Peptides against a protein of PDB entry 3VA4. Designs and how they scored, part 8

Target 1, 107 residues: chain A of PDB entry 3VA4
Amino acid sequence: EPIGQLRLFSGTHGPERDFPLYLGKNVVGRSPDCSVALPFPSISKQHAVIEISAWNKAPILQDCGSLNGTQIVKPPRVLPPGVSHRLRDQELILFADFPCQYHRLDV

## One batch from the design tools (peptide; made by RFdiffusion4, then SolubleMPNN)

Design b2_p30_5_s1
Fold by OpenDDE base, seed 2:
Structure b2_p30_5_s1 (fold): chain B 107 residues (1-107), chain A 30 residues (1-30)
Amino acid sequence: as target 1 above (107 residues)
Amino acid sequence: SAAAEAAARAAAEAERRAEELERERRAALA
């Protein structure tokens, strides 16, 4: 059962997509075997990771040394590779220039 | 840079889309 959700907002790439997030590591990347597969050229094969250690803990987002970066929107901040960022509910994230939103699910 | 400008535009879009989503959720409860 998913603990959270990552929403990729609709855009020129296509319609909105929602990705379930589970306990453990949820890899975001262009590779098709990623938990959050974003098949776009500007996304690195393994771009970032959202790790959920427990249902009652905030997820941790880390950039994996991506080419085009991972950014928090409010306040604006580019995440240094490998540095942990604790996600807030409803947090807005850019993977490259793809706008996303994380939210916790009621479970 | 072009990349920085693209990111800024994407950030602004993210905020707008988040606000729209919130408005839609509120409307669904009305």
Scores: peptide ipSAE 0.551, ipTM 0.870, DockQ to the pose 0.021
Fold by OpenDDE base, seed 3:
Structure b2_p30_5_s1 (fold): chain B 107 residues (1-107), chain A 30 residues (1-30)
Amino acid sequence: as target 1 above (107 residues)
Amino acid sequence: SAAAEAAARAAAEAERRAEELERERRAALA
């Protein structure tokens, strides 16, 4: 079962989408084989990765050297490529200009 | 830049959406 969820908020691109996150590496990117597939031109083929090492540990987010970047909303911070960021529950994230939210699942 | 402006708008929207969700959750538990 999924340990977390990444929500892509609704917008001009379409309706809200929820992506399950599992143990291991969950790749975020434009490529259709990504765990979190965001099929938009401004998203890199392999944009970022959310790694979950255990159910009782906070996930780690890393930008993969994306063209348009990965940012934390509050407090605002652009993530340097390859630098680990520990995700908090309800964390707001921008992949390029696409607003998302991570939350931990209770199951 | 255009990219920076787009990101700023996206950030503001993210916070707005998050607040709405929190309000709905609180209302459901109250």
Scores: peptide ipSAE 0.548, ipTM 0.868, DockQ to the pose 0.021
Fold by OpenDDE base, seed 4:
Structure b2_p30_5_s1 (fold): chain B 107 residues (1-107), chain A 30 residues (1-30)
Amino acid sequence: as target 1 above (107 residues)
Amino acid sequence: SAAAEAAARAAAEAERRAEELERERRAALA
């Protein structure tokens, strides 16, 4: 049962895509085996991780030392590698220059 | 830098898309 959703907004790269987020580690990256697979050259193979625990359903986002970074949109914040950021519902995230939104599911 | 400018444009786009999505959701629930 997914706990959250990550939406990749449509753009020049293609149509909108929704990725379910589950308990545990959800890896964001260019590698096809990532939970959130973003097959774009500016995305690192393992770019970031969204971790959801049973004790705290609010996801923790960490950049994994990506080449082109991970950013929170508002208020603006570039995430240093390995530094935890607690995601808020409806949070807007940039993986490189790809705009995404986190949405908490009603479960 | 070009990368920073691309990120800034992407951030602005994210906000616009989020606002559009909120309006659509509100309309669907009304």
Scores: peptide ipSAE 0.538, ipTM 0.865, DockQ to the pose 0.022
Fold by OpenDDE base, seed 1:
Structure b2_p30_5_s1 (fold): chain B 107 residues (1-107), chain A 30 residues (1-30)
Amino acid sequence: as target 1 above (107 residues)
Amino acid sequence: SAAAEAAARAAAEAERRAEELERERRAALA
């Protein structure tokens, strides 16, 4: 069962989309086989990864050397490729310029 | 840069959307 959720806010690209996050690696990218498939030109095929090691552990976000970057909104931070960022509940994330929010689900 | 400005706008949008979502959730529980 899903442990978390990544919400892509609605925009010019279309309506809001919610992606379930599971134990293990959840790849964010333009490729359709990604756990979080964002089929937009500005998103790298494999853009980032959200790894969840356990239901009671904070997920780890890493940029995978994306072209247009991965950013934390508050406090603002551009994630260097391969550097681990521990996600907080309700964390706001930019993949390129696509605003998203991570939140933990009730388990 | 254009990319930096786009990201800044997206960040502001994210915060507004998050605030609205929280407001709606609180209202639903009231």
Scores: peptide ipSAE 0.552, ipTM 0.870, DockQ to the pose 0.021

Design b2_p30_8_s2
Fold by OpenDDE base, seed 4:
Structure b2_p30_8_s2 (fold): chain B 107 residues (1-107), chain A 30 residues (1-30)
Amino acid sequence: as target 1 above (107 residues)
Amino acid sequence: SAAAAAARAAAEAELRARELAERLAELLEE
């Protein structure tokens, strides 16, 4: 069962979508093979990764050298490629210009 | 050089991304 959730907020692209996050690597990207598939041209094929380990259920977010970047909203911070960022519950993230929110599930 | 131009373009893109994040943060606080 999912340990977390990534919510893509509604926008010009369409309605809100929720993506379950599981143990291991959850790839965020434009490629349809990604766990979090964001089929938008400004999203890189493999844009970022959210990794959740069995040892530590707190997700680690890394940008994968995306073209249009990955940013934390509050406080504002651009994530350098390959640098680990520990996600907090309810944290807001920008993949390119698409706002998302991480939610830790009560499991 | 081409490398320097690419580096400047990347830096400018990061700046724009930060500005977007800041603006979004402000809007979400309302």
Scores: peptide ipSAE 0.019, ipTM 0.470, DockQ to the pose 0.048
Fold by OpenDDE base, seed 2:
Structure b2_p30_8_s2 (fold): chain B 107 residues (1-107), chain A 30 residues (1-30)
Amino acid sequence: as target 1 above (107 residues)
Amino acid sequence: SAAAAAARAAAEAELRARELAERLAELLEE
C-alpha cells in the first residue's frame, strides 16, 4: 500500500504522472527499475531517493550526487548530495528541471 | 585542470538550477 505520492507535473515531456511511494527507499532516476522512473536524459540513472521509514514519519529526500541536481522550490534550496531533507506534505521539488510535488496519502 | 573544470561546471549547474527554482517559486506565489 502506498504511503505517499510523487506527482510529476505536466510539461514539454508530456502529461502529469503520479508515482506511488512506499515504505523504504523510493529511488528517483532515469533507470527503468527506479521506483520513480523519470526517463529523461537530464535525470541521473539514480538521481535521488525518498526514504519513508514509517507511515507517520515525514519522508526523507536525498540527492544521490545527480548531475543536474535536486532542489526544493519553496523556499528555494539546492540540496547538497547526501544531505537529508525532511519532506513536507505538498512540497515542491525539482529533479533537474522537472517539477514534482510530494503528497502524503491518507492511510 | 580537469578537476577545476568539473568544479566550475558543477557550480554553474547549481546556479542555473537555483535560478530555475527561484523563478518557479516566484511563479507559484502568483
Scores: peptide ipSAE 0.020, ipTM 0.477, DockQ to the pose 0.047
Fold by OpenDDE base, seed 1:
Structure b2_p30_8_s2 (fold): chain B 107 residues (1-107), chain A 30 residues (1-30)
Amino acid sequence: as target 1 above (107 residues)
Amino acid sequence: SAAAAAARAAAEAELRARELAERLAELLEE
């Protein structure tokens, strides 16, 4: 059962998409093998990772040395590669220039 | 100098990314 969700907002790429997040590592990337597969040229094959260690703990977001970066929107912050960022519920994230939102599910 | 060029490029990329985030934040507040 998913304990989180990553929403990719609608844009020129297409409609809004929701990706379930599970315990463990949820890889965000262009590779179709990624838990959160974002098949866009500006997304690195393995762009970032959202790691959820427990259902009652905030996920940890790390950029994986992506070409076009991972950023927190509010307040604006570029995430250095490999640096852990604890995600807040409803937090807005940019993977490259794709806006996303993390949502904690109540389970 | 190759390392310096790479560092400069990275810094510029981060700056642009931050600017994008700031603009997006403004739009999402509306």
Scores: peptide ipSAE 0.020, ipTM 0.471, DockQ to the pose 0.049
Fold by OpenDDE base, seed 3:
Structure b2_p30_8_s2 (fold): chain B 107 residues (1-107), chain A 30 residues (1-30)
Amino acid sequence: as target 1 above (107 residues)
Amino acid sequence: SAAAAAARAAAEAELRARELAERLAELLEE
């Protein structure tokens, strides 16, 4: 059962898409094998990872050394590769230039 | 050097990405 959700906002690529997040590692990337598959050229095959260790703990976001980076929007911050960032509910994230939002689900 | 050129390109890309994030933050403020 999903513990969280990552929303990809609508844009030139198409409509809004929601991706369920589960316990463990949720890989964000261009590869179709990723939990959050973003099939766009500017996204690295394995771009970032959202790790959820428990339902009552904030997820950890890490950039995997992506070409075009991972950033927090508020306040603006580029995430250095491999550095852990604790996600807050409703947090806005840029994977390359694609705006997304993390949402904690009430399960 | 090739390494220096790559590093500079990466830094410039990071700066542009940060600017995008800042603009997005401004637009989403209420």
Scores: peptide ipSAE 0.019, ipTM 0.471, DockQ to the pose 0.045

